# Peptides against a protein of PDB entry 2FGR, part 65

Target 1, 331 residues: chain A of PDB entry 2FGR
Amino acid sequence: SSVTLFGIVDTNVAYVNKDAAGDSRYGLGTSGASTSRLGLRGTEDLGGGLKAGFWLEGEIFGDDGNASGFNFKRRSTVSLSGNFGEVRLGRDLVPTSQKLTSYDLFSATGIGPFMGFRNWAAGQGADDNGIRANNLISYYTPNFGGFNAGFGYAFDEKQTIGTADSVGRYIGGYVAYDNGPLSASLGLAQQKTAVGGLATDRDEITLGASYNFGVAKLSGLLQQTKFKRDIGGDIKTNSYMLGASAPVGGVGEVKLQYALYDQKAIDSKAHQITLGYVHNLSKRTALYGNLAFLKNKDASTLGLQAKGVYAGGVQAGESQTGVQVGIRHAF

## One batch from the design tools (peptide; made by RFdiffusion4, then SolubleMPNN)

Design b1_p12_7_s4 (from b1_p12_7, 5 letters changed)
Fold by OpenDDE base, seed 3:
Structure b1_p12_7_s4 (fold): chain B 331 residues (1-331), chain A 12 residues (1-12)
Amino acid sequence: as target 1 above (331 residues)
Amino acid sequence: VEDVDVSKLPPA
């Protein structure tokens, strides 16, 4: 058996020019290039091609030393793996988010990521962004000539909010083709939650694709999220992303990503454009900078996610500019 | 401590 301690400390100076009051915010933020984390993982060879595994991982907040505490909410799994693939038991990324966020060139982190995996409807469930789930069983296939898949089910355990009695139930999965420079995936998920104390289904469909040309990589996402409410009609968002990345000088990477969020329930769009640069000082340490522009139209109030500084919304129809400059260290 | 390849770690 083996046990590995690992982690990332990512801390930045961040600025946004507008908060909900129209004022600027600035300070020391976290997780601008990668989510800061501390983890333990290990494997045991059981013979015959079967392995047991465990993974425990929590988020680090370097700006305040985890003043709100530490937990293993990022991942807390035990697994069996072999020629059949991998089965995981415990809180983790749901299969849909695990696969489809891989097309986000900003790794679902900082002020530049694709923000489609979101609670669009003031859902009252803890994981209504569609990223992780409690009480999760997951299965991942091997890669068969490029084809692969993942499936997951999370038990609600009769969790109730208001009149909703199945909160936290998740069912979902993806199919993918990953071969050489090409990746393409389709994900489907449904999560049961509550909005205004009423039972609501969060339905999600996501298509992703990327191609690595060697000199540059292109990536794209198409997503629809729908909160299906018994009263008040559906809250639907169509999200689109297109990004490009390229190596620079053998030690750097430049990224450019555009996203559009068409929020149907309020007939309002938001446009996000982010330019990022990572400079590798070593295999473990990098400097980075992000510049993001978020343009809200009409009733849209989206804000950039400058974690540790400001991650709230802005006034309806306002634009926000964000900057992060930081250090990432992995161990 | 194993060399951590950040690119192999799960996203946020």
Scores: peptide ipSAE 0.027, ipTM 0.674, DockQ to the pose 0.875
Fold by OpenDDE base, seed 5:
Structure b1_p12_7_s4 (fold): chain B 331 residues (1-331), chain A 12 residues (1-12)
Amino acid sequence: as target 1 above (331 residues)
Amino acid sequence: VEDVDVSKLPPA
């Protein structure tokens, strides 16, 4: 049996030139390159190729020392694994997000990430961004010559919001091909939630692919998120991402990523462009900088996610520029 | 404390 303590402390100085009032925000933020975390994990060999596992992981907020508390909301799983793959019980990344966020060159973190995994419709469920779920059972296959898959189901436990009676139910999964430089995946998910106290289905389809050319990596995402409402019509967003990364001088990595969020319900688009650089001082410690530009059109009010400084929206049709410079340390 | 390979950790 093993028990491993692990973590990341990622803290930055961040700036955005506009908030909802049109004012600049700046300060010390968290999780600019990787999400800051503290975790415990371990395995037990049960013999015959069977292993038990546990994983407990929570987010760390270095700017305020976790003033709002610490929990294991990132992951709290017990598992069995073997030749059949892995079964997990407990809160975790849902299979779709676990796989499809891997194509985000900004690791779903900071001001540069793909923001498609979002609550687009003022959903009242706790995890209406489609990233994690409570009461989750997940199964992950082994890798068979590149082919792999993951499936998940989360129990709603009769959670109600307004007249919605199945809030928090998740069903979803992905199929993927991961072989050498190539990765490609298709993810499908449905989550039950509520909007305005009314039952709503959050449907998600995501395609992702990446190819590592050695000298550079290309990555892309195509996503549709649809909050299906009985009244008022569907809230649909089509999100697109294309990114490239390249090693620099053996110790650095440069990243460039573009995303488009076509918000159909408001007939409005947002364009995000991010330039990032990571400089590895060691295997554990890196300096990084991100520069992001978000252009909202028409009624779009999206804001860059400068966690710990400002993650709110802007005025409709306004553009926002963000900067993060920070230190990431892993232990 | 094991050397955390950051590349092997879930990003989000």
Scores: peptide ipSAE 0.028, ipTM 0.678, DockQ to the pose 0.855
Fold by OpenDDE base, seed 1:
Structure b1_p12_7_s4 (fold): chain B 331 residues (1-331), chain A 12 residues (1-12)
Amino acid sequence: as target 1 above (331 residues)
Amino acid sequence: VEDVDVSKLPPA
């Protein structure tokens, strides 16, 4: 058996020009290029092509030294794998987020990522952003000539909030085609939650695709998230993303990504555009910079996610500019 | 500690 200690420490200086009061915020933030993490993982060969595995991973907050504690909420799985694929037991990324976030050129972190995987409806479940789940069983197929899939089910364990009695139940999966420069995926998920103490279904459909031209990569996402409420009508958001990345001088990468969030319940749109640059000092260490602009229209109040500095909303119809400059170190 | 290829790590 092998045990590997691994991690990332990513810390930045961040600035946003507006908070909810219209004031600027600045300071030391975390996870601007990659989520800071500490993990343990290992595998055991059981013979006959069967392997056991474990993975324990938690988030690191370098700005305050994890003052609120450390946990393994990023991933805490035990697995069996072989020719049949992989079965995982434990908290993890749900299959839909694991696959479909791979098309985000900003690695689902910092001020530039696709923000579609969100709690759009003040859902009262812990994971109403559709990213992870407790009590999860997941299965991932092998790759068969490009075709692959993942499926997951999370038990609610009779968790109740208000009158909702199945909070935290997840069912979802994706189908994908990954072959050479092409990747394309379709994901479907439903999560049971509560809004205002009432049972609500969070339905999600996501399409993703990317193509690597060598000199540049294009990536796109189309997503609909719908919180289906018994009272008050559905809260629906259509999210769109288009991004491009290109290697620079063999040591760098430039990224440009646009996203549109069409928030149907408030008939309001938000536009996000982000320019990013990563400069590799080594295989483990990089400098990076992100510049993001978020334009809210009408009643939209979305804010950029400058973790550790400011991740709240802005005033309705206001624009926000964000900057992150930081160091990422992997070990 | 094995060299972690950051590009292969799960996002988020």
Scores: peptide ipSAE 0.031, ipTM 0.692, DockQ to the pose 0.883
Fold by OpenDDE base, seed 2:
Structure b1_p12_7_s4 (fold): chain B 331 residues (1-331), chain A 12 residues (1-12)
Amino acid sequence: as target 1 above (331 residues)
Amino acid sequence: VEDVDVSKLPPA
């Protein structure tokens, strides 16, 4: 049996030129290249190819020393694994987000990531961004000649908001092909929530693909998120992403990513373009810089996610520019 | 303590 302590401390200086009042924000932020975290994990060999595992992981906020406390909300699982794959019990990434965020060249963090995994409808559930779930059972297959899959179900445990009585229920999964330079996957999910105290289904479909040409990698995402409300009509967003990355001089990586968020309920689009660079000082330590531009059209109010500095929206139809420069250290 | 390969950790 083994127990491993692990983590990442990622801290940056960040700037955005506009907040909700039209003012600039700047300061010390967190998690610009990777989410800062502290974790414990371990495995026990049970014989016959069967293993038990545990994983406990929480977010670190280096700018304020976790002033709001520490918890294991990133992951708190016990598992069994073997030739059959892996079964997990406990809070975790839902299978759809775990697989489909892997195509985001900005690792689903900082000011540059694909922002499609979002609460688009003022959903009142705790995890209405479709990223994680409480009370989750997950199963992941082995890789069979490239083919693999993951499935999950989360219990609502009779959580109620207004007249909604199944808040927090999740069902979802993905199928994928991962072989050599090619990765492709399709994910489907439904989560029960509430909007305005009324039962609402958050439906999500996501297609992702990437190809590594050696000299460069291309990656793409296509997503539809739909909050199906009993009253007031559906809130639908179509999100698109295309990105490229390339190694630089054996010690660096440059990334360029474009995303489009077509917010159908408000007939408004947002365009995001991000340039990133990571410079590896070692296998554990890197310097990085991100430059992002977000253009909102019409009624769109999206903001870049400069965690620890400003992660709110902007005025309708306004553009926002963001910068992060930081250090990532893994241990 | 095993060296953490950042590339193998979940991104989100």
Scores: peptide ipSAE 0.050, ipTM 0.768, DockQ to the pose 0.826; fails the geometry check

Design b1_p12_8_s1 (from b1_p12_8, 10 letters changed)
Fold by OpenDDE base, seed 5:
Formats: sequence, structure tokens, C-alpha cells
Structure b1_p12_8_s1 (fold): chain B 331 residues (1-331), chain A 12 residues (1-12)
Amino acid sequence: as target 1 above (331 residues)
Amino acid sequence: MEEALELLKKYL
């Protein structure tokens, strides 16, 4: 058996020019280039090509030292793996998010990421962003000539909110082709939740693709999220992302990403553009800077996710500018 | 997109 301790501490100075009051926020923030984490993982060879595994991972907040405590809410899985692939039991990334967030050039964190994996509808479920689930069983295939898939089911355990009786039930998966410079994936998911105490289906479809040209990488996402409510109509968001990254001088990476969030229920769009730079001081340590601009239109109130400083919304139709400059260290 | 979600609902 092996046990590996691992982690990332990513801490930044962050600024946003507007909060919900129209005031600037600045301070020390977390997770600007990668989510700060502490984890333990290990494997046991059971013979015959079968392995047992465990993975325990929690978020670290370097600005406050985890003042609200530590937990393994990022991942808490036991697994069996072999020539058949991997079965996982426990809280994890749902298969859809695990695969489709890999096309986000900003690693699904900080002020630059694709924000499509969101609770668009004030869903009352704990994971209505479609990122993780409790009580999850997941299966991941091996890679067969580039083709791979992942499937997941999360039990609701009769969790109720108002009249909703299946809250937290997830079913979903992806199919993918990963070969050399090309990655492409289709993800489909449904999660049961509540909105206003009423049963609601969170339906999600996501297409992702990337191509690595060596000199640059292109990446894209197309997503529809639909909160299907029995009363008040559907809350639909179409999210689009296009990004490019390129290595700089053998030690750096520049990133540019655009996203559009077409919020159909409020007939309002938000445009996000982010420029990022990562400078590798070593294999484990990097400096980074992010500059993001978020333009809300009409009734849109989206805010940049400057975690530890300000991650709330802004006034309707307001634009927000965000900056992060930080250190990422991996161990 | 909607057709693919409806297809998913038919098999789930």
C-alpha cells in the first residue's frame, strides 16, 4: 500500500472594482490559478491487475488558515480499478464536470474560469452548480484508442426540500475522444433539486473540445443549463467559451479566454474576457497574474469569483474588472 | 441541445 500527501497553496492579492454596492474590494484571496487543496491518496495492489484506491481532498484557504474548518468536500472516495477501468464510491466531481471543466484554461478557479457550472436558478440543493455530488457512484472506462467515458449516479437518500423529494439525485456521464493533440467530449447530466421549495430538474448538456498545436492550444465549451420548474417556467442559460493558451519563453504560459453567458430567463447576457499569465519559477512554484473584465447587460448581475476577497454579484447591467496576482505552490 | 436532453430523459 502507498500513501501520498499532496497539495496546492495558491494565495493572491486580488482587486475588484465593484461589489453589489458599487464599491471596490481588495485584499488577500485564494485559489487564483489552481484551487488550494490538501489531500491524501493511496493505492493497494490486490493482485490480478486489481487495485484498491482512496482519495481524500479538501480545500485550503490560505488567507484565513481554514477558519471555518477543514473537510474532504473536494473528494472522499474509495475505488477499485483494473483493466475494466475505475469504480469510485463517495463524494467527488461528477463525471460531467470532471471531464468538461478540463477544457477551461483557468482550471475552473479564480476570476478567469468558465462560470457555466453554476446554480443559475437559486436552486436549494447543496451542489446545484453541477460540479460535485454526495453519495456518488462513478465509473470511468479505460481509454480505448482515444475513446473513453464516465458515468455517475448519486443517491438522493430521500432528501426533501419543500415538496421536492429527490433532492441531490444525480445521473450523468460523458463520452470523449482523447488522442494526441485532440480532445473532444459530450457530457449530459440531470440533477434533482428544488427552487422555491418546488421540485426542479437541473438538466445540463456540455460540449467541449481542445486542440494542442504545440505552439498554442485552443479550447472551447458549449453548455446549456436548464432548471426545469413546474411553476414559473424554465431557467435556461446558454454558456459559450473560447480560449487560447501559448507557452512563453519555456517558463511561462499566456492565456486568453472569452465566455458568453446568455441568461434566457432574464433575457440578459454577460461577457467575460480574461487575460492570464503564469510564470513557472520551478516545477512546483509559479507566479501568476489574471486580469478579467465582466460586462453584464440588462438584468445580468454576475460577478467575478475573487475567492477570499469578493465572489458576489454586482448591480444589474454593471461591468466589473478584477485583478489577481499570486503565488501557487504545489507539494 | 434540447433534443439531446430529451433523449437522455427517455433513457433515464
Scores: peptide ipSAE 0.007, ipTM 0.446, DockQ to the pose 0.012
Fold by OpenDDE base, seed 3:
Structure b1_p12_8_s1 (fold): chain B 331 residues (1-331), chain A 12 residues (1-12)
Amino acid sequence: as target 1 above (331 residues)
Amino acid sequence: MEEALELLKKYL
């Protein structure tokens, strides 16, 4: 058996020009290029091509030293893997988010990521962003000539909120084609939740694609998230992303990403554009900078996720500018 | 997209 201790410490100076009061926020933030984490993982060869695995991973908050404590809420899985693929038991990324966030050039982290994987409806479930689930069973196929898939089911364990039952039940999966420079995927998921104490289905469909031209990579996402409420009508958001990245001088990467969030329930759009640069000082240490612009229209109140500084909304129709400059170290 | 979500609701 092997056990590996691993982690990332990513800490930045961050600024946003507007909070919910219209005031600037600045300070020391975390997780600007990669989510800061501490983890343990290992494998055991069981013979015959069968392996057991474990993975325990928690988020690190380098700005406050984990003042709210440490947990393994990022991943806490045991697995079996072999020629059949991999089965995982425990809290993890749901298969849909695990695959479809791979098209986000900002790695679902900092002020620049695709924000489509969100709780759009004030859902009362703990994971109503569609990113992770408790009580999850997941299966991932091998890659067959480019084709691969993943499926997941999370037990609700009879969790209730108000009159809503089955809260936290997830079912979902993706199909994908990953071959050479091309990646494409379709994901479908439903999560049971509550909004205002009433049963609500969080339905999600996501299409992702990327192509690596060697000199640059293009990536795109198309997503619909729909909170189907029994009373009050559906809360639908159509999210679109297009990004490009390119290597710079063999030691850097530049990224540009645009996203549009068409929030149908409030007839309001938000536009996000982010420029990022990563400078590799080594295989493990990088400097980075992110510059993000978020333009809310009409009733839209979206805010950039400057974790550790400000991750709240802004006033309706207000625009926000964010900056992060930081150090990422992996061990 | 909407048709795929309605299909998802019908079978899940």
Scores: peptide ipSAE 0.005, ipTM 0.413, DockQ to the pose 0.012
Fold by OpenDDE base, seed 1:
Structure b1_p12_8_s1 (fold): chain B 331 residues (1-331), chain A 12 residues (1-12)
Amino acid sequence: as target 1 above (331 residues)
Amino acid sequence: MEEALELLKKYL
């Protein structure tokens, strides 16, 4: 049996030129290149090709020293694995987010990531962004000639909000082809939630693909999120992403990513473009910089996610510029 | 989407 302590401390100076009042925000932020985390993981060989595993992981906030406390809300799983794949019990990334966020060149964090995995409808469920679930059972297949899949179910445990029942139930999965330079995946998910105290289904479909040319990587996402409501109609968002990354001088990586968020319920679009650079000082330590521009149109109020500084919206139709410069250390 | 989710529910 082995137990590994692991983590990432990622802390930055961040700036955004506009908040909800139109004022600038700046300060010390967290998780600009990778989410800061502390974790414990281990495996036990049970013989016959069977292994037990555990994984406990929480977020670190280096700006305030975790003043709001520490928890294992990132992942808290026990697992069995073998030639059949892996079964996991406990809070984790849902299979759809675990696979489809892998196409985000900004690692689903900071001011540059694909923001499609979002609560678009003021859903009252804690995980209405479609990223994680409580009470989750997950299964991941082995890779068979490139083909792989993952499935998950989360129990609602009779959770209610207003008149909504089954809150927090998740069902979802993906199919994928991962072979050499190519990755492609299709994900489908439904979550039960509430909006305004009324039962709502969060339906999600996501297509992702990437190709590594060696000299550069291309990556793309196509997503539809739909909050199905009995009153007020459906809240639909179509999200698109295209990104490229390239190694620079053997020690650096440059990244460029564009995203479009077509918010159908308000007939409004947002455009995000992000330039990122990572400079590896070692295998474990990097300097990074991100420059992001978010253009809201019409009634769109999206904000860049400068965690620890400002992650709120802006005024309708306003543009926001964000900068992060930081240190990432892994252990 | 709905039909594909109903199919997924049948196999999960």
Scores: peptide ipSAE 0.005, ipTM 0.420, DockQ to the pose 0.013
Fold by OpenDDE base, seed 2:
Structure b1_p12_8_s1 (fold): chain B 331 residues (1-331), chain A 12 residues (1-12)
Amino acid sequence: as target 1 above (331 residues)
Amino acid sequence: MEEALELLKKYL
């Protein structure tokens, strides 16, 4: 049996040149290179290759000391694992996000990440970004010669919003090939939610691939999200990402990532480009800097996610520049 | 996408 206390404290100085009023925002922010977290995890060997596990993880906000409190909303699972793979019970990353966010070179955090895993439709469900679910059962296969898969189902527990009676139900999974320098995956998911008090399906398809050339890594994502509404038509977004990373001087990593968000319901595109650098002072401590540029066109109002400083939208058609400089410490 | 999601709904 083992119990491990673990965490990350990641705190930055952040700047964005525009908020929703057109004004600049700056201050101390969180989670610029990795999401700040505190967790407990452990395993018990049950014999015969069977293991029990637990995982409890919450987000840390180092700028305000968790003024809104602490919870285990990042993960709160019990599991069984063995030669059959792993079964998990409890709130977690849904299988699709767990696998497909691994192709994001910015680790799904800060001002640089792929923002495709989003609530595109003002969905009223708590997890309409497609990242996590409550009441989740998940299964992950072993890796068989590179092939692996994950599946999940989340119970809605008759959660009602307006006339929608199945809010928070998730069904989804991925298939993947992970062998040496190559990773490729296909993910499919549906969540039940509400928009304007009406039942809505959040459908998601995501393709991801990466290749590590040793001297550099390439990574890509192709995603479609569709909020299917009974009234008012579908809210569809096609999201694309291409990124490269390379080691620098044995202690650094440079990252460049581009994303395009084609928001079909408003016939509007947003373009994101991010340059990042990480400098490892040790295996546990790093300095980092991110520079992001987000160009909204037409009716697009997307904002960079400078968590703890400003994570809101901008005026329609406005461009936003963001900077983060920070310290990441893992324990 | 729709057919693949309907297939997932039949097997889960």
Scores: peptide ipSAE 0.006, ipTM 0.452, DockQ to the pose 0.013

